# Designs tried in a protein design run: peptides against a protein of PDB entry 3B8E. Part 24

Target 1, 230 residues: chain A of PDB entry 3B8E
Amino acid sequence: PFLIFIIANIPLPLGTVTILCIDLGTDMVPAISLAYEQAESDIMKRQPRNPKTDKLVNEQLISMAYGQIGMIQALGGFFTYFVILAENGFLPIHLLGLRVNWDDRWINDVEDSYGQQWTYEQRKIVEFTCHTPFFVTIVVVQWADLVICKTRRNSVFQQGMKNKILIFGLFEETALAAFLSYCPGMGVALRMYPLKPTWWFCAFPYSLLIFVYDEVRKLIIRRRPGGWVE

## One batch from the design tools (peptide; made by RFdiffusion4, then SolubleMPNN)

Design b1_p10_4_s4 (from b1_p10_4, 7 letters changed)
Fold by OpenDDE base, seed 3:
Structure b1_p10_4_s4 (fold): chain B 230 residues (1-230), chain A 10 residues (1-10)
Amino acid sequence: as target 1 above (230 residues)
Amino acid sequence: DVLRELILLG
């Protein structure tokens, strides 16, 4: 979000403090929970890792985590961002290059896509209104991300949801997200204004997409071991 | 995770 903010000169999609809440808040327990995941049924059929040649973080992991899943997550967040701004009169194309005028406190007549003028205060309200749904969108897509990270090869349906710590992590991150989104004072402290409950559903298609994509990937790996998809 | 978050924040 911050890179796109700089490159496209759009209003800030996600605040720095909100980012810290993701990194330090919502992701910690889920990440730790993966250490308690049951080994896959076929793990004993795999060759031991060669510590001299095989990296724990390999190109496949980087490609999956950052190149594929990370991009889908980012798209989900930005989709929510653009929908909110569009509902407030700012179509995506109108946002390009708007940051300079958007962030100028002395300009109180910034026009939206429909010719409505927005004061600086009004613009900041809508900007901070975007931060919370973007954050929540990330949490929702993280549900799928966490679930798919349970296994490398087996389907989640084969592995099951027996990891109680992971289930707790999903609950914890969701509860924390709700707390940060709706607790009084978060608008001042974190620039996270309360969101309508309907915004929680904006990320669901992307969460589902992540899940389906990974399940299909794993299916291909199971059918064609040693393929390029692995 | 931090790098993934950075990309997500990008």
Scores: peptide ipSAE 0.012, ipTM 0.630, DockQ to the pose 0.080; fails the geometry check
Fold by OpenDDE base, seed 1:
Structure b1_p10_4_s4 (fold): chain B 230 residues (1-230), chain A 10 residues (1-10)
Amino acid sequence: as target 1 above (230 residues)
Amino acid sequence: DVLRELILLG
């Protein structure tokens, strides 16, 4: 998000505080919960990793995490961002290069795509209105990401949802996201303005996409061991 | 998680 902010010179899609809330808040308990996940049913049939030759973090894992799942997550966030700004009169094409004028407190006549002028204060309200839905979008796609991380090869349907700590983590991160989104004063304290409940659903297609994508990937791996998809 | 952070920072 920050790279696109710099490259495209768009208004800030996700605030630093919201990023910290993700990293220190919503992600910690879910991540820890994976330590309590049951071994895959075929674990005893797999050859053990050679710790001297096999990297724990390999190119395949990086490709999966950053190149695939991470890109889908980023797209989900930016989709939400662009939809919100478009609903407020700023079409995506109009946002390109707008950052300089957007962030200038002395410019109070920034025009939207329809010729409406926006004061600095109005623009910042819209910007901070984007931060919360972007954050929530990340949390929603994290549901899928956490679930797919339960297994490397087996389907989630084969593994099941027996990890109660993981289930607790999903509820905890969701509750925290709701708290940060709707608690009075969060707009002042965290620059996170309340979002309409409908924005929670904006991320669902992307969450589903992540889940389906990973299940298909795992299916391919099971059917064609040693393929490039593994 | 680190990967996710980098993606979110990216």
Scores: peptide ipSAE 0.012, ipTM 0.615, DockQ to the pose 0.110; fails the geometry check
Fold by OpenDDE base, seed 2:
Structure b1_p10_4_s4 (fold): chain B 230 residues (1-230), chain A 10 residues (1-10)
Amino acid sequence: as target 1 above (230 residues)
Amino acid sequence: DVLRELILLG
């Protein structure tokens, strides 16, 4: 998100504090929960990893986690961001290069896509209105991310949802997201303004996409062991 | 400012 912010010079889509809430708040318990996941049914049938040649974290895993899944996750967040700004009169094309004027407190006549002028304070309200929905979008997508990370090869349906700590993590991150989104004072403390409940559903297609994508990937791996997808 | 940028890059 930050790279796009710099390269495209768009208004800040996700605040620093909000990023910290994701990395330290919503992701902590879910990540720890994966340590308690049951082994896949075929793990003992596989040869031991060669510690000299086979890295635990390889290029394929990095590509999958950050290159593929991470991109879908980011797209979900940015989709929500662009929708909110468009609803407030700022079409995506108009946001390119707008950051310099957007962040200048002395410019009070920044025009939207329809010629309406916005004061600095009005612009910042809209910016902070984007932070919470972006955050919630990430949390909803993370549901899928966490679930797909349960296994490398087996389907989630084969593995099941037996890890109680993981289930607790899903509820915890959701509850935390709701708390940060709707608790009074969060707008002042964290610059996270409350969002309409309907915004939670904006991320669902992306969450589903991640889940389906990974299940298809795993299916291919099971049918063609040693393929390029593994 | 640098720390903020690094955090945002994460």
Scores: peptide ipSAE 0.011, ipTM 0.568, DockQ to the pose 0.040
Fold by OpenDDE base, seed 5:
Structure b1_p10_4_s4 (fold): chain B 230 residues (1-230), chain A 10 residues (1-10)
Amino acid sequence: as target 1 above (230 residues)
Amino acid sequence: DVLRELILLG
């Protein structure tokens, strides 16, 4: 989000404080929960890793984490961002290069895509109104990301949802997201304005996409061992 | 984790 903010000069899609809330708040318990996941049933049928040639963090893991799953997460967040701004009169094409004028407190006549003028205060309300749904979108996508991380090769349906700590983590991150989104004073403290409940559903297609994509990937690995997808 | 942070920062 920050890279696109700089490159495209768009209004800030996700605040730094909000990012910290994700990294330190919503992601910690879920990440720790993976340490308690049961081993896959076929683990003893796999050849051991060669410690001299096989890295723990390899190009495949990086590609999966950043090039595939991470990109889908980012797309989900930006989709929510662009929809909110479009509903407020700012079409995506109009946002390109708008940051300079958007962030200038002395410019109170920034025009939207329909010729409506926006004061600095009005623009900041809209911006901070985008931060919370973007944050919630990330949390919803993280549900799928956490679930797919339960296994490397087996389907989640084969593994099941027996890890109680992981289930707790899903509820915890969701409850925390709701708290940060709706608790009075969060607009002042975290620059997170309340969101309409309907915005929680905007990320669901992307969450489902991540889940389906990973299950298909794992299916391919099971059917064709030693392929480029493994 | 670093890449997720970069994407979240990105």
Scores: peptide ipSAE 0.017, ipTM 0.631, DockQ to the pose 0.081; fails the geometry check

Design b1_p10_5_s1 (from b1_p10_5, 6 letters changed)
Fold by OpenDDE base, seed 2:
Structure b1_p10_5_s1 (fold): chain B 230 residues (1-230), chain A 10 residues (1-10)
Amino acid sequence: as target 1 above (230 residues)
Amino acid sequence: MLKYRLKAII
């Protein structure tokens, strides 16, 4: 989000405080829950990792986590961001380079894509209105992300949802996301404004995409063990 | 799951 904010000179899609709420709030319990996951059925058929040669974080893991899944997550967040700005008169093409004028408190005549003028205060309300749905989009795509991370080779349907701590983590992160989104005073404390219920649905296609993508990946790994996809 | 989320960087 922050790189695109700089490179495209668009209004801030996600606030720093909201990022901290993701990383320290919604991610902790789900991440810990993976330590309680059952071993894959074939784990005893795999050679032990060589700690001298085999990195814990390899290029394949980086490519998957950042280059593939992370990009789909970011696309989901930006899709939600662009939908909200478009609903408020700012089409995606008009946002390019707008940051300088958007952040200037002395400019009170910034035009939207329809020629309506926006004051600094109105623009900042719209910006902060984007932060919460972007955050919620991240949580919704994290559901799929947590579920796919249970296994490397086994389908989620083969492994099942037996990890009660993971199920608890999914409910906890969702409850926390709802709390941060709808609790009175969060607009002042965290700049998190209440989101329309419809904006939750912006994330669902991307959550499904992550899930389908990884199940297809795992299917390829099962059919061709030792391939570059592993 | 060291997803150091590039969520802060992207």
Scores: peptide ipSAE 0.040, ipTM 0.606, DockQ to the pose 0.504; fails the geometry check
Fold by OpenDDE base, seed 5:
Structure b1_p10_5_s1 (fold): chain B 230 residues (1-230), chain A 10 residues (1-10)
Amino acid sequence: as target 1 above (230 residues)
Amino acid sequence: MLKYRLKAII
């Protein structure tokens, strides 16, 4: 989020407080739950990792986690952000370079894509209105990311959903996201404004895309072991 | 473990 905020000079998509709510709130229990996942059925057919040569974090893992899945997650968040700004009169093309005037408290006549003027206070309400749906989008795409992280090679349908702690983590992160989004006073305490129920659905195509992408990847690995995709 | 942390920084 911050890199695109700087490079494209757009209004802030996700606040620092909201980022802390992701990293400390919604990510912790799901991440711990993976330690309780059952071993894949083919684990005994794999050679043991050589601790001297084989890095725990390799280029393939970085490419998958950050270059592929992380980019799809970011695209989901930005899609939700652009939908909300467009519903408020700010089309994506008009946001390019707008940050300087957007953040200036002395400019009260910033025009939207339709020629409507916006005060500083109105713009900041719209900005903070984007933070919560962006956060919720990250949680919804994280459902798919958590499920795909259960296995390296086996399909989720082969492994099944037997890890009760992972199921608990999915409910916990969702309940926490709903609490932070709709609890009275969160707008004052965390600058998290209530989102329209319809904005939850903006993330679903990206969550499905992550799931389908990883199942296709795993299918390729099973058919062609030792390929670049493994 | 490492997969989840960078969501917030990008």
Scores: peptide ipSAE 0.034, ipTM 0.680, DockQ to the pose 0.445; fails the geometry check
Fold by OpenDDE base, seed 4:
Structure b1_p10_5_s1 (fold): chain B 230 residues (1-230), chain A 10 residues (1-10)
Amino acid sequence: as target 1 above (230 residues)
Amino acid sequence: MLKYRLKAII
């Protein structure tokens, strides 16, 4: 999000406080829950990892985690961001380069895509209104990401949802996301404005896409062990 | 952990 904010000079999609709520709030319990995941049924049929040659974090894992899944997650967040800005009169094409004027407190006549003028305060309300749905979008795509991270090769349907701590993590991150989104005073304390319930659904296609993508990947790995997809 | 930090930066 922050790289696109700089490169495209668009209004800030996700605030630093909201990022901290992701990293320390919604991600922590789900991430810990993976330590309690049951071993895959075929783990005893695999050769033990060579600690001298095999890195725990390899280029393939980085490419998959950041280059593929992370990009789908970012696209989901940006989709939600652009939809909300478009509902507030700012079409995606008019956001390009707008950051300079958007962040200038002395400019109170920034025009939207329909020629309506926006004060600095109004623009900042819209910006902060985008942060919460972007955050919620990240949480919703994290449901899929957490579920796909349970296994390397087995389908989620083969492994099942037996990890109670992971199930708890999914409920906790969702409850925390709802709390941060709808608790009175969060707009003042964290600049997290309440989102329309419909905005939760903007993330669902991307969450489903992550899930389907990884299940297809795992299917390929099961059919062609030792392929470039593993 | 590393996976989540880059999600916030991208």
Scores: peptide ipSAE 0.031, ipTM 0.680, DockQ to the pose 0.479; fails the geometry check
Fold by OpenDDE base, seed 1:
Structure b1_p10_5_s1 (fold): chain B 230 residues (1-230), chain A 10 residues (1-10)
Amino acid sequence: as target 1 above (230 residues)
Amino acid sequence: MLKYRLKAII
């Protein structure tokens, strides 16, 4: 989000406080839950990693995690961001370069895509209104990300959902996201404004896309072991 | 963990 904020010079898609809520709130319990995942059925047929030559974080893992899944997650967040701004009169094309005027407190006549003028306060309310649905979008795509991280090669359908700690993590992150979104005073405390229930659905296509993408990836790995996709 | 730091950067 922050790179596109700089490069495209658009209003801030995700605030620092909401980032901290992701990293410290919603990600921690789900990440710990993976330590309780059952081993893949074929793990004893794999050679041990060589600790001297084999990196724990290899280029393939970076490419998959950041270059593929991370990009789909970012696209989901930005889709939600653009939907909300468009519902408030700001079409995506009009956001390009708008940041300078958007962040200037002395400019109270910033026009939307329909020629309506917006005060600094109104613009900041809209900006903060985007932060919460962007955050919720990240949580919803994390459901898929957590589920796909259970296994490297086996399908989720083969592994199943037997990890109760992972199920608890999914519930906890969702409950925390709902709490931060709808608890009175969060708008003042964290600049997290309530989202429309419909905005939760903006993330679902991207969550499904992550899931389908990884199941297809795992299918390719099972059919063609040792490929660049592994 | 590492995957999520890029969500903050992108």
Scores: peptide ipSAE 0.041, ipTM 0.660, DockQ to the pose 0.453; fails the geometry check

Design b1_p10_5_s2 (from b1_p10_5, 6 letters changed)
Fold by OpenDDE base, seed 2:
Structure b1_p10_5_s2 (fold): chain B 230 residues (1-230), chain A 10 residues (1-10)
Amino acid sequence: as target 1 above (230 residues)
Amino acid sequence: MLRYRLQALL
């Protein structure tokens, strides 16, 4: 999000405080829950990792984590961001380069895509209105990410949802996301404005895409073990 | 964790 904010010179999609709520709030319990996952049925048939040659974080893991799933998550967040800005008169094409004028407190006549003028205060309300739905989008795509991280080869349907701590983590992150989104005073404390219930649905296609993508990946790994996809 | 940090940077 921040790289696109700089490169495209668009209004800030996600605030620093909201990022901290993701990293320290919603991610912690789900991440810990993976330590309680049951071993895959074939784990004892695998050779132990050589700590001298085999990196814990290999290029395939980086490519999957950041290059594939991370990009799908970012696309989900940006989709939600662009939907909200478009609902407020700012089409995605008009946002390119707009940041300079958007952040200037002395400019009170920034035009939207329809020629309506927006004051600095109005623009900042719209910006902060984007932060919460972007955050919620990240949480919704994290549901899929957490579930796919349970296994490397086994389908989620083969492994099952037996990890009670992971189930608890999914409920906790969702409850925390709802709390941060709808609790009175969060707009003042965290600049998190309440989101329309409809904006939750912007994330679901991307969550489903992550899930389907990884199940297809795992299917390929099971059919062709030792391939570049592993 | 690392996955999410880079997503926050993107």
Scores: peptide ipSAE 0.025, ipTM 0.680, DockQ to the pose 0.455; fails the geometry check
Fold by OpenDDE base, seed 3:
Structure b1_p10_5_s2 (fold): chain B 230 residues (1-230), chain A 10 residues (1-10)
Amino acid sequence: as target 1 above (230 residues)
Amino acid sequence: MLRYRLQALL
């Protein structure tokens, strides 16, 4: 989000405070829950990792984590961001380069894609209105990411959902997301404005995409062990 | 853990 904000010079998609709510609020309990996951049924058929040659974090893991899943999550967040800005008169093409004028407090006549003028305060309300749905989108795609992280090779359907701490983490992050989105005063405290319930659904295609992508990946690994996809 | 942090930077 922040790289695209700089490169495309667009209005801020996700506030710093909202990023901290993701990293410290909604990610911690789910991440801890993975430590309580049951070992995969085939773990005893794998040779022990050689600590001298086998890095704990390899290039494949980085590529999958950041290059693939991370990009799908970012695309989901940006999709939600662009939908909300478009609903407020700002088409994605008009956002390019707009940041300078958007953030200027002295400019009160910034035009949208339809020639409507927006005051600084109105623009900031729209910006903060984007932060909450972007955050919620990240939480909804994190559901899929947490579920796929349970296993490296086994399907989620083979492993099952027996980890009660993981189920608790999914509930906790969702409840926290709902609390931060709808609790009175969050607009003042965290600049998180209430979202329309319909905006939750913007994330679902991307969450499903992550899930399907990883199940297909795992299917390929099971059929062709030792391939470049592993 | 590491997966989630770089997503906030994109």
Scores: peptide ipSAE 0.026, ipTM 0.687, DockQ to the pose 0.502; fails the geometry check
Fold by OpenDDE base, seed 1:
Structure b1_p10_5_s2 (fold): chain B 230 residues (1-230), chain A 10 residues (1-10)
Amino acid sequence: as target 1 above (230 residues)
Amino acid sequence: MLRYRLQALL
């Protein structure tokens, strides 16, 4: 989000506080839950990793994690961001370069895509209104990411959802996201404004896309072991 | 964890 904010010179899609809520709030319990995942059924058929030559984090894992899944997650967040701004009169094309005027407190006549003028305060309310649904979008796509991280090769349908701690993590992150979104005073404390229930659905296509993408990936790995997709 | 930090950077 921050790179696109700089490069495209758009209003801030995700605030620092909301980033901290992701990293410290919603990610910890789900990440810990993976330590309690059952071993894949074929784990005993795999050669042990050589700790001297084999990196725990290889280029393939980086490419998948950051280059593929991370991009889909970012696209989900930005989609939600653009939907909210468009609902408030700011079409994506008019956001390009708008940051300078958007962040200037002395400019109170910034026009939206329909010629309506927006005060600095109104623009900041819209910006902060984007932060919460972007955050929630990240949580919703994290559901899929957490589920796909259970296994490297086995389908989620083969592994099943037996990890109760992972299920708890999914509920915890969701409950925390709902709490941060709808608890009175969060707008003042964290600049997190309540989201419309419909904005939760902006994330679902991307969550499904992550899930389908990884199941297809795992299917390819099972059919062609040792490929570049592994 | 590592996946999420790049989402904060994007």
Scores: peptide ipSAE 0.027, ipTM 0.709, DockQ to the pose 0.458; fails the geometry check
Fold by OpenDDE base, seed 4:
Structure b1_p10_5_s2 (fold): chain B 230 residues (1-230), chain A 10 residues (1-10)
Amino acid sequence: as target 1 above (230 residues)
Amino acid sequence: MLRYRLQALL
């Protein structure tokens, strides 16, 4: 999000406080829960990792995590961001280069895509209104990401949802996201304004896409072990 | 864990 904010010169899609709420709030318990996941049924049929040659974090894992899944998650966040800005009169094409004027406190006549003028305060309300749904979008796509991280080869349907700590993590991150989104005073304390219930649904296609993508990947790995997709 | 950190930077 921050790279696109700089490169495209668009209004800030996700605040630093909301980023900290993701990294320290919603991600920790789910991430810890993966340590309690049951071993895949075929683990004893695999050769042990060579600690001298095989990195725990390899280029394939980085490519998958950041280059594929991370990009789908970012697209989900940006989709939600663009939907909210469009609902407030700012079409995606007019956001390009708008950052300079958007962040200038002395400019109180920034026009939207329909010729309506927006004061600095009004623009900042819209910006902060984007942060919460972007955050919630990340949480919703993290549901899929957490579930797909349970296994490397087995389908989620084969492994099942037996990890109670992972289930707890999904509820905890969701409850925390709802709390941060709707608790009175969060708009003042964290600049997290309440989101419309409809904005939760902006993330669901991307969460489903992540899930389907990884199940297809795992299906390919099961059918062709040792392929470039592994 | 690694997945989550770069999502915040993108």
Scores: peptide ipSAE 0.028, ipTM 0.711, DockQ to the pose 0.467; fails the geometry check

